# Peptides against a protein of PDB entry 6RO1, part 15

Target 1, 216 residues: chain A of PDB entry 6RO1
Amino acid sequence: LGKEIEEYIHKPKYCLPFLQPGRLVKVKNEGDDFGWGVVVNFSKKSNVKPNSGELDPLYVVEVLLRCSKESLKNSATEAAKPAKPDEKGEMQVVPVLVHLLSAISSVRLYIPKDLRPVDNRQSVLKSIQEVQKRFPDGIPLLDPIDDMGIQDQGLKKVIQKVEAFEHRMYSHPLHNDPNLETVYTLCEKKAQIAIDIKSAKRELKKARTVLQMDEL

## One batch from the design tools (peptide; made by RFdiffusion4, then SolubleMPNN)

Design b1_p9_8_s1 (from b1_p9_8, 5 letters changed)
Fold by OpenDDE base, seed 4:
Structure b1_p9_8_s1 (fold): chain B 216 residues (1-216), chain A 9 residues (1-9)
Amino acid sequence: as target 1 above (216 residues)
Amino acid sequence: MNLIYIPPP
């Protein structure tokens, strides 16, 4: 289920509008989990499919990631490797294919204008760690439907299955309550109200963002 | 603190 959501989020048609400088993103390449990094920029590269001659544009995002110092020694030939759990690592700007983004946060950081100095890159790691401390249950994600505007019915069905699974898991202690159906209906209403509050907060936030643009 | 909670566009 989580992997099926990732398959929608990493598609360029959905994620590109959210890949602004300072956006928190999670990067995973096969077995290598880099965790949370920060978008620096993105580029569109013209690519021609070798077999069809069709233009297949490659999207590359430069992400500031915590890398192992060992992987930096071979930077000419080897892909960057994530820092070990006990390693401080070093923050490096790594070119990442957009399909390797496993998550996109609602959080955006200010980044230094010059990322060439090591101290400026390491200051961004301190900012990521401060965000993680503020969100002990995990860094907040962009909502694929509500924030990213993904209208795909396949994704909607996946999300409904996740919500129904989570609801069953949290209702497990309530299996002996004779009011179970009433609790289910209240939980569904609460979930719907949470969606409606989230949509209304987005409309209010869009309206405030427009008002702030008119005040600048 | 350089943390901006930026809305989606």
Scores: peptide ipSAE 0.131, ipTM 0.765, DockQ to the pose 0.136; fails the geometry check
Fold by OpenDDE base, seed 3:
Structure b1_p9_8_s1 (fold): chain B 216 residues (1-216), chain A 9 residues (1-9)
Amino acid sequence: as target 1 above (216 residues)
Amino acid sequence: MNLIYIPPP
């Protein structure tokens, strides 16, 4: 379910308008989870495959990511690797294919104009860490429907399934009751209420984030 | 460090 949502949000058609400098994004490349990084720049590369005549537009985002210091020594020939959990790592600007974005935050940071100095890049890491402290339940995501405007019926069905599953999971501790069918209809009504509470809590969290930021 | 919540456009 979460992975199925990722398959929609990482599509260039939907995510490109939100890839402004300073946007928080989560990057995964195969087995490598970089976690949260910051968008620096976006570029459209036309990959002319010399043999196919098809202009497959490659979308590349430059993202500040926490990389291992070991991978930086080999950066001339090897792909950047994520910092180990116990490693401080170093913030590097990494070119990332747009489909490797696993999440997009509603949060956008001010970034230094010059990211060539290590200290300027490391200041952005401190900034991400401060955001993470302010959001102990996780960095707020863009809503695929309300924020990103995705009208895809497949995504709407996935979200409805996620919401119905979350609702069942939260209602399960209350249901030692053998009447499964009455539980489903009550679960659908409570699912709608839980959706409305979750949307209202997201709106309240959004509003509180705006208010906490206007105070700083 | 000014966080900006940028709502969608």
Scores: peptide ipSAE 0.077, ipTM 0.776, DockQ to the pose 0.164
Fold by OpenDDE base, seed 2:
Structure b1_p9_8_s1 (fold): chain B 216 residues (1-216), chain A 9 residues (1-9)
Amino acid sequence: as target 1 above (216 residues)
Amino acid sequence: MNLIYIPPP
């Protein structure tokens, strides 16, 4: 279900309007999960399909990602690797194909104008970590329908199935597990946070105002 | 560093 939603949101026709500098995005390449990074810029490259002669434009987004310091030493020949859980890592600007975006946040950061200094790049990591601290249940996502304007009926059916599954998971008391109260309290907190995010988004949509969240 | 919520365009 989450993967099926990803297959819609990473399509250039839907995500490109939201890839402004400072947008929080999640990047995953096969087994490599970089987690949350920040959009720096994007470019369109003309590509021609070798067999059809059809124009198939490639979209590359430059994303500031937390990379392993080991992978940076071999940067001339090797793709950047995500930082290990135990390492600090280093923030690097990595060119990413747009289809490798697994999530897009409603959050946008102010980024330094010059990202060449390491300290400026590492300041962005501190800002991402502060956002994660403020959103312990996860960084808020763009709504594919209400925010991204995706009209695809397949996506609407997926979302309806997710909502119906979540509702069933919350409405079926596993009546007999003594650990249920802790699972319920966690599930109710997640459900309430999802409702509060959805309500806050509706109020923001009404206000047409960019809410400057607190100075970090 | 200012965190801003940007609604959809």
Scores: peptide ipSAE 0.147, ipTM 0.780, DockQ to the pose 0.162; fails the geometry check
Fold by OpenDDE base, seed 5:
Structure b1_p9_8_s1 (fold): chain B 216 residues (1-216), chain A 9 residues (1-9)
Amino acid sequence: as target 1 above (216 residues)
Amino acid sequence: MNLIYIPPP
């Protein structure tokens, strides 16, 4: 279900209007989860399909991502790798194919005008971390329907299935198994958290709230 | 001073 939603949101026809500078996006490349990064810019590249000769435009987004320092030394020959969980890493501007965007946030950051200095790039990591602290239950996502305007009936059916699944998970009377109560209270907390995030996202969104980050 | 904004729907 989450992957099926991803297959809609990463399509250029839907996501490109939301790839403004400072937009928070989540990047995944196969087994590599870069987590949350910040859009710097995007570009359309001309490409030709090898079998048809048809023009197939490639969309590349430059994303400021937390990369491993080891992968950056090999950057002439190897793709950037995500920083290890225990590693500090380094923020780098990485060209990413738009279909590798696994999530798009409603949050936008102001980014430094000059990203050449390491300190300016690392300041953006501090900003992402502060956003994560303010949203302990996860960074706000764009709503595919309400925010992104996706009218696809397939997506609407997927969302209805998610909502019906969530409703069934919470409407099942807790059988009095004390171990189930802990898992269900964690799931209900996670859902109430997801609802409270969705409501707090809606309220924050309604408020056009420029969260001034005074500590940055 | 980095500002966070969430665009309205």
Scores: peptide ipSAE 0.087, ipTM 0.794, DockQ to the pose 0.148

Design b1_p9_8_s2 (from b1_p9_8, 4 letters changed)
Fold by OpenDDE base, seed 5:
Structure b1_p9_8_s2 (fold): chain B 216 residues (1-216), chain A 9 residues (1-9)
Amino acid sequence: as target 1 above (216 residues)
Amino acid sequence: SNLIYVPPP
């Protein structure tokens, strides 16, 4: 279900408007989880499909990511690798295909104007860590429907399944109630309340983060 | 603070 939502979010038609400089994004490449990085810029490249001659535009986002120092030594020949959990790593601007974005945050950061100095790149890591401290339950995500405006009925069905699953997981005793329809309406209402609570908690975390930002 | 909460547009 999480992967099915990712398949919508990473589509250029939905995510490109949100890839502004300073946007927090999560990057995954196959088995490599880079975690949270910061958008620096994005570009559209014309690509011609080798077999069809069709124009298939490639979207590349430059993301400031925490990379392994070992991978940086081989950066001339090898793709950047994520820093190990116990490694400090180094923040590097990495060109990433837009479909490798696994999540997009509602949070944006101020980024230094010049990211060539290591200290400026490393200051952004400190800012990410401050965001993570402010959001102990995880960095807030853009809502794919409410924030990103995705109208796809397939996504709405996936979200409804997630909500119904979350509801079933939290509503243990109701499997034996013969009034299944009233339970379903109560389940939908409770799922909606759980969404509204999650939304309100996001808004409260948003407001608290704004207030804490004016104090910093 | 380098943190900006930009609400979605």
Scores: peptide ipSAE 0.040, ipTM 0.762, DockQ to the pose 0.150
Fold by OpenDDE base, seed 2:
Structure b1_p9_8_s2 (fold): chain B 216 residues (1-216), chain A 9 residues (1-9)
Amino acid sequence: as target 1 above (216 residues)
Amino acid sequence: SNLIYVPPP
């Protein structure tokens, strides 16, 4: 179900308006999960389909990603690889095809104007880690329907299935397990936080005001 | 904190 949602959100017709500099995005390429990165820029490239001669535009997003240092040695010829769990890695600006975006956050970061220095790129990793600490239940996503404005009936059916599955997953353990009240209070808090975030997002959308989350 | 909540366009 999450993968079925991904197949909608990564489409250029839906995601491009949200690929502003500093937007948090999740990048996955086949078996390579880069996790959360930060959009630097995007570009439209003209591509000609080899078989039809038809112009098929390619959309490339430059994303700051945590990469393995091993992959940087051959950066001119080899695709960047994600940092291993045990390594520090290095933040690099990686050109990513837009269809490799597995998630788009409602969060944007301020990024350094000059990303050439390693320290400036690594500062963005610290900012991502701080966002992750602030959102222990996961970085908040853009809602595909309410935030991204996707009107596709297929997506609406997928969302309804997800909601029904979540409701069943939450309601079925709830009849038989005594630890239920703590899970319910956490799920109700999470659902209430999600509703409050959704309401706050709607109010923010109405207000057209970028709320700077105050510096702690 | 460099964190900004940015609404949809």
Scores: peptide ipSAE 0.079, ipTM 0.779, DockQ to the pose 0.160
Fold by OpenDDE base, seed 4:
Structure b1_p9_8_s2 (fold): chain B 216 residues (1-216), chain A 9 residues (1-9)
Amino acid sequence: as target 1 above (216 residues)
Amino acid sequence: SNLIYVPPP
């Protein structure tokens, strides 16, 4: 279900308006999870499909990512690799295809104007780590419906299923209540109320985060 | 702070 949401949010038609410099994004390339990085810039490249001659635009986002120092030695020929858990790593600006964005945060950072110095890049890692400390339950995500404006009915159905599943996991197993259908309609209403509470908690968490960020 | 919440555009 989370993976089905990713299939919507990484589409250029939805995510491009949110890829401003300093936006926190999560990058995953197959088996390589880079975790949270920061958008530096994005570009549209004209590509021509080899078989149809149709213009297929490629979208590349430059993301500041924590990379292994070992992978940087071969950076001319090999793709950057994520830093190991126990490794300090080095922050590098990595060109990433937009479909490799697994998550987009509501948080945006101020970034240094010059990212050529290592110290300026590593300062951004300290800022990411500070955000992670402020959000122990995870960095806040953009809402794909309320924040990103995605109107796709398939996505709405996926979100409803995720929320109904989350509700069933946190509600003690009402294994013995014979009114499962009324519990389903109450769980749909309570999932809608949990959407509204999650939206309102996001708005409250947004407002509290803005206040906490203005106080620091 | 270098940390800001930026709402959607």
Scores: peptide ipSAE 0.110, ipTM 0.786, DockQ to the pose 0.166
Fold by OpenDDE base, seed 3:
Structure b1_p9_8_s2 (fold): chain B 216 residues (1-216), chain A 9 residues (1-9)
Amino acid sequence: as target 1 above (216 residues)
Amino acid sequence: SNLIYVPPP
């Protein structure tokens, strides 16, 4: 269910309006999970080789991501790799295909105008970490219907299934089914995303209240 | 749009 929602939100027709500079996004490329990064810019890349039929335009988003220092040495020829869990890493601007965005936050950061200095890039990591501290239940997501305006009936059915599953999970804790483990890993990710959407809506309301309190 | 701006710490 969370992966099914992801398949909608990463579509350029839905996500591009929300890829403004400073937008928090989660990036995953196959086995490489970069976690939360910050949008710097996006561009349309037409892979129009003149002799191969109209390939759908690829969109590339430049995202500040926490990268391994080892991958930075090879950055001229090799794709950036995520920082190891125990590694400090370094924030780098990485060109990412838009379909590799696994999540889009409702949070948008102010970012330095010049991201060439390492200190300016690392300041953005501090800002992400501060957002993560403010949202212990996870960084708030854009609502695909209410915020992103996705009208797709397939997505609405997925969300309804998620909500119905959450309601059932909260009303009947699955304490008694012995096949729990395999269902748990898929259902934990599904339930976590749905909990994350609902928690994110609540935390969004709290964060707006906090930001409004800091402006008063 | 429920966009929240978070200033730098």
Scores: peptide ipSAE 0.037, ipTM 0.729, DockQ to the pose 0.686

Design b1_p9_8_s3 (from b1_p9_8, 6 letters changed)
Fold by OpenDDE base, seed 1:
Structure b1_p9_8_s3 (fold): chain B 216 residues (1-216), chain A 9 residues (1-9)
Amino acid sequence: as target 1 above (216 residues)
Amino acid sequence: SNLIEIPAP
């Protein structure tokens, strides 16, 4: 289910309008989870398929990611590696293929204009950590339908299956699985958090509408 | 757009 939603949101036709500078994105490359990073910029590269001569455009997003200090020494030959959990790491601008974006947040950060200084890059890590503190149950995602405008019937069916599973889980408490109570409390918390995020987004939209009314 | 902008600290 979560992976099936990912297969829609990482498609350039859906995600490109949301890849503005400062957008929080989650990057995963095979076994390497970089976690949450910040979009710096994106570019379209022309790629020619060798067998068909068809133009297959590659979309590359520059993402500020927490990298291991070991991966920085071999920057000429080795792909950037994620920082170890116990490592502070270093924030680096990494070119990432758009299909490696595993999540896109509704949150957008103000970023320093110059990311060449290490201190400016590390200030963005402090900003990510502050967002994570404000959202203890996880950084808020873009809604694929309401925010991203994805009209794909396959995605709508996936979401309806998730909602129907959540609703069946709430309407038919399987009284006999002790592991289900932990999943229920996590799903109730997640549903309550989704309501609280909807209310906070509504208050922030009201506050932004009020701020826009006070700036008019 | 439900974009939440958070200033850098």
Scores: peptide ipSAE 0.038, ipTM 0.748, DockQ to the pose 0.602
Fold by OpenDDE base, seed 2:
Structure b1_p9_8_s3 (fold): chain B 216 residues (1-216), chain A 9 residues (1-9)
Amino acid sequence: as target 1 above (216 residues)
Amino acid sequence: SNLIEIPAP
């Protein structure tokens, strides 16, 4: 279900309008989970398919990611690697193919204008950690229908199946599957997270309105 | 806080 939604949101036709500087995005490359990073910029590269001569545009997003310091030493030839859980790592601007975006947040950060200094890049990590502290159940996602405007009937059917599964789990506690309690607890957490995100959005909107009133 | 929630563009 989550993976089926990822197959829609990472498509350039849907996600490009939301890849503004400071947007929180989650990056995953095969086995490498970088977690949450911040969009710096994106570019469209013209690529020619070698067999058809057709123009196949490559979309590359520059994302500020927490990388292993070991991967930085070999950065001329090797792909960046995520920092280990016990490692401090270093925030680096990494060119990422747009299809490697596993999630897009509704949250956008103010980023330093100059990301060349290490301290400026590391300040963004502190901002990500502050966001994570404000959202203990997870960083808020863009809604693929309401926020991203995805009209695809396949996605609508996936969401309807999720909602109908959630409703059936609430209506029929299947007493006998220990895996269902885990899924139920995850869906209750997700429903509570959705309520808490909606509440936090309202409070953030109120706090922004209060901050705008205190600046008047 | 440098946090802004921006849903749609």
Scores: peptide ipSAE 0.036, ipTM 0.753, DockQ to the pose 0.156
Fold by OpenDDE base, seed 4:
Structure b1_p9_8_s3 (fold): chain B 216 residues (1-216), chain A 9 residues (1-9)
Amino acid sequence: as target 1 above (216 residues)
Amino acid sequence: SNLIEIPAP
């Protein structure tokens, strides 16, 4: 379910408008989870597939990621590796293919204009850690429908399945209630009300977070 | 604070 949503979000046709400098994004490459990083820059590279003549545009996003210090020694030839859990790591600008973005946040940071100094890159890690402290339940995600404007019926069905699954997981297993359909309809209404309350709380929290930030 | 919650455009 979460992976099925990811397959929509990482598509260039949906995510590109949200890849502005300072946007928080989560990067995952196969087994390597880099966690949350910050978009620095975005570029579209025209690539012509040599065998088909088809224009297959490569979308590359430069992301500040927490990398292992060991991977930095070979950074000219080897892919950056995520910092180990016990390691401090170092913030590096890593070129990432857009399809490796596992999540996109509603949060955008101010970033230093010059990211060449280590201290400037490390200041961005402090900002990410401050965001994580402000959001103990996790960094807020862009809503794929309301924020990203994704109209795909496949995604809507996936979201409905996620919401129905979350509802079933938090509803004590009423293994014995023959009115399962009435419970489902009440669950869908409660899920919709929970979405509307969560959206209204997000708007109120956005307004409050902006206000608290003018005070900081 | 250098944080801003930018709503989607």
Scores: peptide ipSAE 0.038, ipTM 0.767, DockQ to the pose 0.160
Fold by OpenDDE base, seed 3:
Structure b1_p9_8_s3 (fold): chain B 216 residues (1-216), chain A 9 residues (1-9)
Amino acid sequence: as target 1 above (216 residues)
Amino acid sequence: SNLIEIPAP
């Protein structure tokens, strides 16, 4: 279900309009989960496929990600690696292929104009951590239909299946299947997350309205 | 677009 939604949202035709500087995005490269980072910029690159002569446009997004310090030493020749769970890491601007975006947040941060200083990059990590603290149930996602405007019938069917599964799960407390407890704790967390995201989106919309009223 | 802008701390 979550992976099936990912297959839509990471497509350039849907996500590019939302890749503004400061947008929170989640990055995953194969086994490497970088978690939440911040969009700095994006670029369209032309890749020439050596055998076809066809220019396939690749989209690369520069994302400020928490990287391991070991990967930074080799950053000229090697792909950046995520910070270890026990590691502080360092925030680095990493070029990421757009299809490696596993999630896109409705949250956009103000970022420093100059990200060359380490302190400016690390300030963005503090901002991400503050957002995570404000959203204990997880950083709010863009709605693929309502926010991103994706009209794909395959996605609508996936969402309808999710909603129907969630509704059935709430309407039928499967009290007795021990193998379901792990799926239920994930789905109850996810549905509590969805309620709390809707609440927190309403509160932040109110807070934004208040901040705009104090600047008027 | 329900873009929520949060100022950097």
Scores: peptide ipSAE 0.037, ipTM 0.745, DockQ to the pose 0.654

Design b1_p9_8_s4 (from b1_p9_8, 6 letters changed)
Fold by OpenDDE base, seed 5:
Structure b1_p9_8_s4 (fold): chain B 216 residues (1-216), chain A 9 residues (1-9)
Amino acid sequence: as target 1 above (216 residues)
Amino acid sequence: MNLIEIPAP
């Protein structure tokens, strides 16, 4: 289910409009989870498939990612590796194929104009960490239907299966409880309160960002 | 801290 949603989101026809500078994205390459990084730019490269002669355009996104310092020492021959959990790492601009984007956030950061200085790159890591601190339940995702406008009936069926699975997972312990209506109303209220806290945190954050722009 | 939630392009 989650992987099936990722297969839609990382398609260039859906994600490219959202790959603006400062967009938070999650990058995974096989077994390597880089976690959350920040889009710097993207490019379209003309590629010709060697076996069919078909034009298959490669989309490359430059993402500022937390990389292991060990992988940077070998950077002449090896792909960047993610920093270990306990490692500080170093923020590096890494060229990433667009299909390696596992998630796209509704959050966009202001990034420094010059990312050549290490301090400017490291300031973006502090920015990601502050976003993570503001969203303890996880960084908010773009909705694939409402935000990304994906009309694919396959995706709608996957989301309906996720919602029906979540609904069954929450309802299965309750099917034998004589207080089912009270617990449903409490679960709906808890879900609505979680949405309302998320929306109120977004509004308070917009208001605080506007107030901080008027004080600068 | 320059953080904007932009749900649209």
Scores: peptide ipSAE 0.049, ipTM 0.793, DockQ to the pose 0.165
Fold by OpenDDE base, seed 3:
Structure b1_p9_8_s4 (fold): chain B 216 residues (1-216), chain A 9 residues (1-9)
Amino acid sequence: as target 1 above (216 residues)
Amino acid sequence: MNLIEIPAP
């Protein structure tokens, strides 16, 4: 389910409008989880497939990521590696294929104009950590339907399955009560309250966005 | 820290 949503969100046709400088994004490359980074820029590259003559446009996003210091010593030709769990790491601008974006946040940061100094890059890590402290339940995501405008019926069906699964998961711990009907009604009310809280949090988030933009 | 939530392009 979460992975199936990711397969829509990372598509260039949907995510490119949201890849502005300062956008928080999560990057994962196979086994390498970089966690949350910050978009610096994106570029369209043409890849010539040697056997098809077709120019498939590749999209590369430059993302400030927390990298291992060992991976920085190894040549500009080696793939950056994520910082080890116990490592401080170093923030580096890493070129990332857009399909490696596992999540896109609604949060956008101000970034330094010059990211060449290490201190400027490390200041962005401090800002990410401050965002994470402000959002203990996790960094807020862009809604693929409401925020990203994705009209794909496959995605809508996935979201409906997620919502129906969440509803069943919230109802399942209560299914051991001998008053199943009262429990179902309480679970439906709790799920409706959770939907209403999620909706109210989305509206409050939209309202906070406007208020914070007017204070800047 | 200037945080902007932008739900739109």
Scores: peptide ipSAE 0.048, ipTM 0.794, DockQ to the pose 0.163
Fold by OpenDDE base, seed 4:
Structure b1_p9_8_s4 (fold): chain B 216 residues (1-216), chain A 9 residues (1-9)
Amino acid sequence: as target 1 above (216 residues)
Amino acid sequence: MNLIEIPAP
């Protein structure tokens, strides 16, 4: 379920509009979880598939990530490694393939214009930590439907399954209610109404955001 | 620190 959502959000056709400088993103490379970092910029690289001659564009995002100081010593030959939990680490601008973004936040930070000084990079870590402190239940995510505008029916079905699972988990005290089927049907209707309200709020928000951009 | 929640591009 979570992984199935990730397969949509990391697609360039959906995430590129949200990869502005200062956007909080979560980066995961195989076993290496870097946690939350900050987008610096992105670039499109032309790649040619060696076997077909087809243009397969690679999207690279430069992300300011907390890296282990040990991995930075060999950074000419080795990929950066995430800082250990108890390690201070060092904030480094790391080129990341867009498909390695495991989450995108609704939060955007102001970043220093010059990230060459270590102190400027470390100031961004303090900003991330302050955001994490303000959101103890986790940094807020972009809604893939509401905020990212993904219309894919496969994603909608995945989200409906997640919402129905979360609802069942929180309704655990209601397992002895003889009206459980009625509660489930009402909860499915409430989830559908929440989706529909969310959809209607999106149209209103898109209209309002366009109006605010025309007034600026 | 201005935390700006920007839900749309």
Scores: peptide ipSAE 0.050, ipTM 0.800, DockQ to the pose 0.159
Fold by OpenDDE base, seed 1:
Structure b1_p9_8_s4 (fold): chain B 216 residues (1-216), chain A 9 residues (1-9)
Amino acid sequence: as target 1 above (216 residues)
Amino acid sequence: MNLIEIPAP
Protein backbone atom coordinates (compact mmCIF):
# COMPACT_ATOMS: atom_id res chain seq x y z
CA LEU B 1 0.00 0.00 0.00
CA GLY B 2 2.57 2.70 0.98
CA LYS B 3 4.91 1.37 -1.76
CA GLU B 4 2.10 1.52 -4.34
CA ILE B 5 1.62 5.22 -3.53
CA GLU B 6 5.41 5.77 -3.83
CA GLU B 7 5.26 4.32 -7.39
CA TYR B 8 2.98 7.18 -8.42
CA ILE B 9 4.71 9.98 -6.47
CA HIS B 10 8.25 9.32 -7.83
CA LYS B 11 7.07 9.52 -11.48
CA PRO B 12 8.57 12.63 -13.16
CA LYS B 13 5.15 13.43 -14.67
CA TYR B 14 3.79 14.09 -11.17
CA CYS B 15 6.72 15.09 -8.94
CA LEU B 16 8.77 17.53 -11.12
CA PRO B 17 6.56 20.61 -10.38
CA PHE B 18 7.22 20.04 -6.63
CA LEU B 19 11.05 19.64 -6.85
CA GLN B 20 11.76 23.30 -6.08
CA PRO B 21 14.91 24.30 -4.16
CA GLY B 22 14.35 23.77 -0.43
CA ARG B 23 11.66 21.03 -0.82
CA LEU B 24 12.03 18.22 1.75
CA VAL B 25 12.29 14.79 0.10
CA LYS B 26 13.04 11.29 1.38
CA VAL B 27 15.66 9.29 -0.54
CA LYS B 28 16.11 5.50 -0.60
CA ASN B 29 18.55 3.51 -2.75
CA GLU B 30 18.85 -0.33 -2.70
CA GLY B 31 18.31 -0.67 1.09
CA ASP B 32 20.16 2.56 1.93
CA ASP B 33 17.72 4.95 3.63
CA PHE B 34 19.19 8.46 3.59
CA GLY B 35 16.08 9.76 5.36
CA TRP B 36 14.98 13.33 4.76
CA GLY B 37 17.05 15.62 2.56
CA VAL B 38 16.53 18.96 0.81
CA VAL B 39 16.24 19.57 -2.93
CA VAL B 40 18.96 21.91 -4.23
CA ASN B 41 18.22 21.70 -7.96
CA PHE B 42 16.99 19.31 -10.69
CA SER B 43 18.13 18.68 -14.26
CA LYS B 44 16.85 16.76 -17.26
CA LYS B 45 19.52 14.63 -18.94
CA SER B 46 18.94 13.30 -22.44
CA ASN B 47 19.47 9.55 -22.47
CA VAL B 48 19.21 7.55 -25.70
CA LYS B 49 18.20 3.91 -25.32
CA PRO B 50 20.94 2.00 -27.22
CA ASN B 51 18.54 -0.48 -28.92
CA SER B 52 15.46 1.64 -29.83
CA GLY B 53 16.87 5.13 -30.45
CA GLU B 54 14.06 6.29 -28.14
CA LEU B 55 14.84 9.35 -26.06
CA ASP B 56 14.48 8.20 -22.45
CA PRO B 57 14.98 11.41 -20.46
CA LEU B 58 16.74 10.88 -17.14
CA TYR B 59 15.72 13.24 -14.38
CA VAL B 60 18.43 13.92 -11.81
CA VAL B 61 17.72 15.85 -8.62
CA GLU B 62 20.55 17.26 -6.53
CA VAL B 63 19.59 16.52 -2.92
CA LEU B 64 21.41 17.64 0.20
CA LEU B 65 21.62 14.35 2.17
CA ARG B 66 23.18 13.25 5.46
CA CYS B 67 26.06 11.01 4.35
CA SER B 68 28.59 8.88 6.24
CA LYS B 69 32.00 10.56 6.54
CA GLU B 70 33.61 7.18 5.72
CA SER B 71 31.85 7.02 2.31
CA LEU B 72 33.11 10.51 1.38
CA LYS B 73 36.80 9.50 1.61
CA ASN B 74 36.41 7.00 -1.28
CA SER B 75 34.48 9.50 -3.49
CA ALA B 76 36.16 8.37 -6.73
CA THR B 77 34.27 5.02 -7.06
CA GLU B 78 31.76 4.51 -4.21
CA ALA B 79 28.22 5.83 -4.11
CA ALA B 80 27.47 8.04 -1.10
CA LYS B 81 26.22 6.00 1.88
CA PRO B 82 23.74 7.23 4.51
CA ALA B 83 25.08 8.28 7.90
CA LYS B 84 25.01 5.56 10.58
CA PRO B 85 22.24 6.00 13.22
CA ASP B 86 24.74 7.12 15.90
CA GLU B 87 26.84 9.18 13.46
CA LYS B 88 26.38 12.94 13.11
CA GLY B 89 27.18 12.50 9.42
CA GLU B 90 27.98 15.20 6.90
CA MET B 91 25.49 16.96 4.64
CA GLN B 92 26.50 16.49 0.99
CA VAL B 93 24.87 17.42 -2.31
CA VAL B 94 24.17 14.05 -3.97
CA PRO B 95 22.83 13.60 -7.52
CA VAL B 96 19.79 11.30 -7.18
CA LEU B 97 17.58 9.77 -9.87
CA VAL B 98 14.00 11.02 -9.37
CA HIS B 99 12.63 7.45 -9.04
CA LEU B 100 14.69 7.07 -5.80
CA LEU B 101 12.48 9.68 -4.09
CA SER B 102 10.36 7.66 -1.64
CA ALA B 103 8.47 10.69 -0.27
CA ILE B 104 7.90 14.39 -0.95
CA SER B 105 7.01 16.78 1.88
CA SER B 106 4.70 19.77 1.85
CA VAL B 107 7.54 21.53 3.74
CA ARG B 108 9.96 23.79 1.90
CA LEU B 109 13.02 25.21 3.67
CA TYR B 110 14.93 28.39 3.06
CA ILE B 111 18.43 27.19 2.13
CA PRO B 112 21.72 29.13 2.10
CA LYS B 113 22.61 30.61 -1.31
CA ASP B 114 26.09 29.05 -1.11
CA LEU B 115 26.18 25.35 -0.12
CA ARG B 116 29.97 24.99 -0.74
CA PRO B 117 30.89 25.74 2.93
CA VAL B 118 30.38 22.75 5.28
CA ASP B 119 28.80 25.03 7.91
CA ASN B 120 26.10 26.16 5.45
CA ARG B 121 25.29 22.51 4.61
CA GLN B 122 25.21 21.57 8.33
CA SER B 123 22.85 24.51 9.03
CA VAL B 124 20.33 22.77 6.73
CA LEU B 125 20.62 19.60 8.87
CA LYS B 126 19.70 21.72 11.92
CA SER B 127 16.68 23.01 9.97
CA ILE B 128 15.59 19.43 9.08
CA GLN B 129 15.96 18.42 12.76
CA GLU B 130 13.83 21.43 13.79
CA VAL B 131 11.12 20.35 11.30
CA GLN B 132 11.26 16.80 12.73
CA LYS B 133 10.81 18.23 16.27
CA ARG B 134 7.76 20.24 15.08
CA PHE B 135 6.28 17.08 13.52
CA PRO B 136 6.86 14.22 16.04
CA ASP B 137 4.39 11.95 14.14
CA GLY B 138 6.46 12.46 10.96
CA ILE B 139 7.18 15.17 8.41
CA PRO B 140 3.96 16.07 6.52
CA LEU B 141 3.66 14.59 3.03
CA LEU B 142 2.24 16.18 -0.10
CA ASP B 143 -1.25 14.85 -0.75
CA PRO B 144 -1.01 13.00 -4.10
CA ILE B 145 -4.57 14.07 -5.08
CA ASP B 146 -5.15 17.42 -3.35
CA ASP B 147 -1.59 18.82 -3.67
CA MET B 148 0.00 16.92 -6.59
CA GLY B 149 -3.21 16.76 -8.69
CA ILE B 150 -2.74 13.05 -9.61
CA GLN B 151 -5.95 11.96 -11.36
CA ASP B 152 -4.88 8.34 -11.94
CA GLN B 153 -7.70 5.89 -11.15
CA GLY B 154 -5.20 3.29 -9.93
CA LEU B 155 -3.94 5.68 -7.23
CA LYS B 156 -7.52 6.63 -6.24
CA LYS B 157 -8.29 2.90 -5.83
CA VAL B 158 -5.13 2.42 -3.70
CA ILE B 159 -6.07 5.37 -1.45
CA GLN B 160 -9.67 4.10 -1.20
CA LYS B 161 -8.30 0.67 -0.21
CA VAL B 162 -6.05 2.26 2.46
CA GLU B 163 -8.93 4.37 3.80
CA ALA B 164 -11.30 1.36 3.68
CA PHE B 165 -8.66 -0.81 5.40
CA GLU B 166 -8.13 1.81 8.10
CA HIS B 167 -11.91 2.21 8.45
CA ARG B 168 -12.41 -1.60 8.59
CA MET B 169 -9.56 -1.91 11.08
CA TYR B 170 -11.30 0.71 13.26
CA SER B 171 -14.88 -0.58 12.64
CA HIS B 172 -14.25 -4.34 12.99
CA PRO B 173 -16.24 -5.59 16.05
CA LEU B 174 -14.04 -8.73 16.46
CA HIS B 175 -11.68 -7.14 18.98
CA ASN B 176 -12.78 -8.52 22.35
CA ASP B 177 -9.23 -7.67 23.48
CA PRO B 178 -9.45 -4.74 25.96
CA ASN B 179 -5.88 -3.71 25.05
CA LEU B 180 -6.93 -3.48 21.41
CA GLU B 181 -9.83 -1.09 22.22
CA THR B 182 -7.24 1.21 23.82
CA VAL B 183 -5.04 0.99 20.68
CA TYR B 184 -8.10 1.56 18.44
CA THR B 185 -9.29 4.53 20.53
CA LEU B 186 -5.74 5.93 20.29
CA CYS B 187 -5.70 5.23 16.53
CA GLU B 188 -9.19 6.80 16.10
CA LYS B 189 -7.99 9.80 18.11
CA LYS B 190 -4.85 9.86 15.93
CA ALA B 191 -6.97 9.56 12.76
CA GLN B 192 -9.30 12.31 14.04
CA ILE B 193 -6.28 14.46 14.97
CA ALA B 194 -4.89 13.75 11.46
CA ILE B 195 -8.26 14.80 9.94
CA ASP B 196 -8.34 17.89 12.21
CA ILE B 197 -4.72 18.71 11.24
CA LYS B 198 -5.67 18.16 7.56
CA SER B 199 -8.76 20.38 8.00
CA ALA B 200 -6.81 23.03 9.95
CA LYS B 201 -4.06 22.92 7.27
CA ARG B 202 -6.81 23.19 4.62
CA GLU B 203 -8.32 26.17 6.47
CA LEU B 204 -4.84 27.71 6.90
CA LYS B 205 -4.31 27.04 3.16
CA LYS B 206 -7.67 28.67 2.38
CA ALA B 207 -6.78 31.58 4.67
CA ARG B 208 -3.33 31.85 3.00
CA THR B 209 -4.90 31.54 -0.46
CA VAL B 210 -7.41 34.23 0.58
CA LEU B 211 -4.53 36.36 1.96
CA GLN B 212 -2.63 35.83 -1.33
CA MET B 213 -5.80 36.71 -3.28
CA ASP B 214 -6.27 39.84 -1.14
CA GLU B 215 -2.60 40.79 -1.80
CA LEU B 216 -3.09 40.34 -5.61
CA MET A 1 -0.71 24.02 -2.45
CA ASN A 2 0.30 23.12 1.15
CA LEU A 3 3.65 24.88 0.93
CA ILE A 4 4.89 25.35 4.48
CA GLU A 5 7.95 27.54 4.19
CA ILE A 6 10.19 27.21 7.24
CA PRO A 7 13.02 29.74 7.40
CA ALA A 8 16.42 28.28 8.15
CA PRO A 9 17.36 29.07 11.75
Scores: peptide ipSAE 0.038, ipTM 0.735, DockQ to the pose 0.635

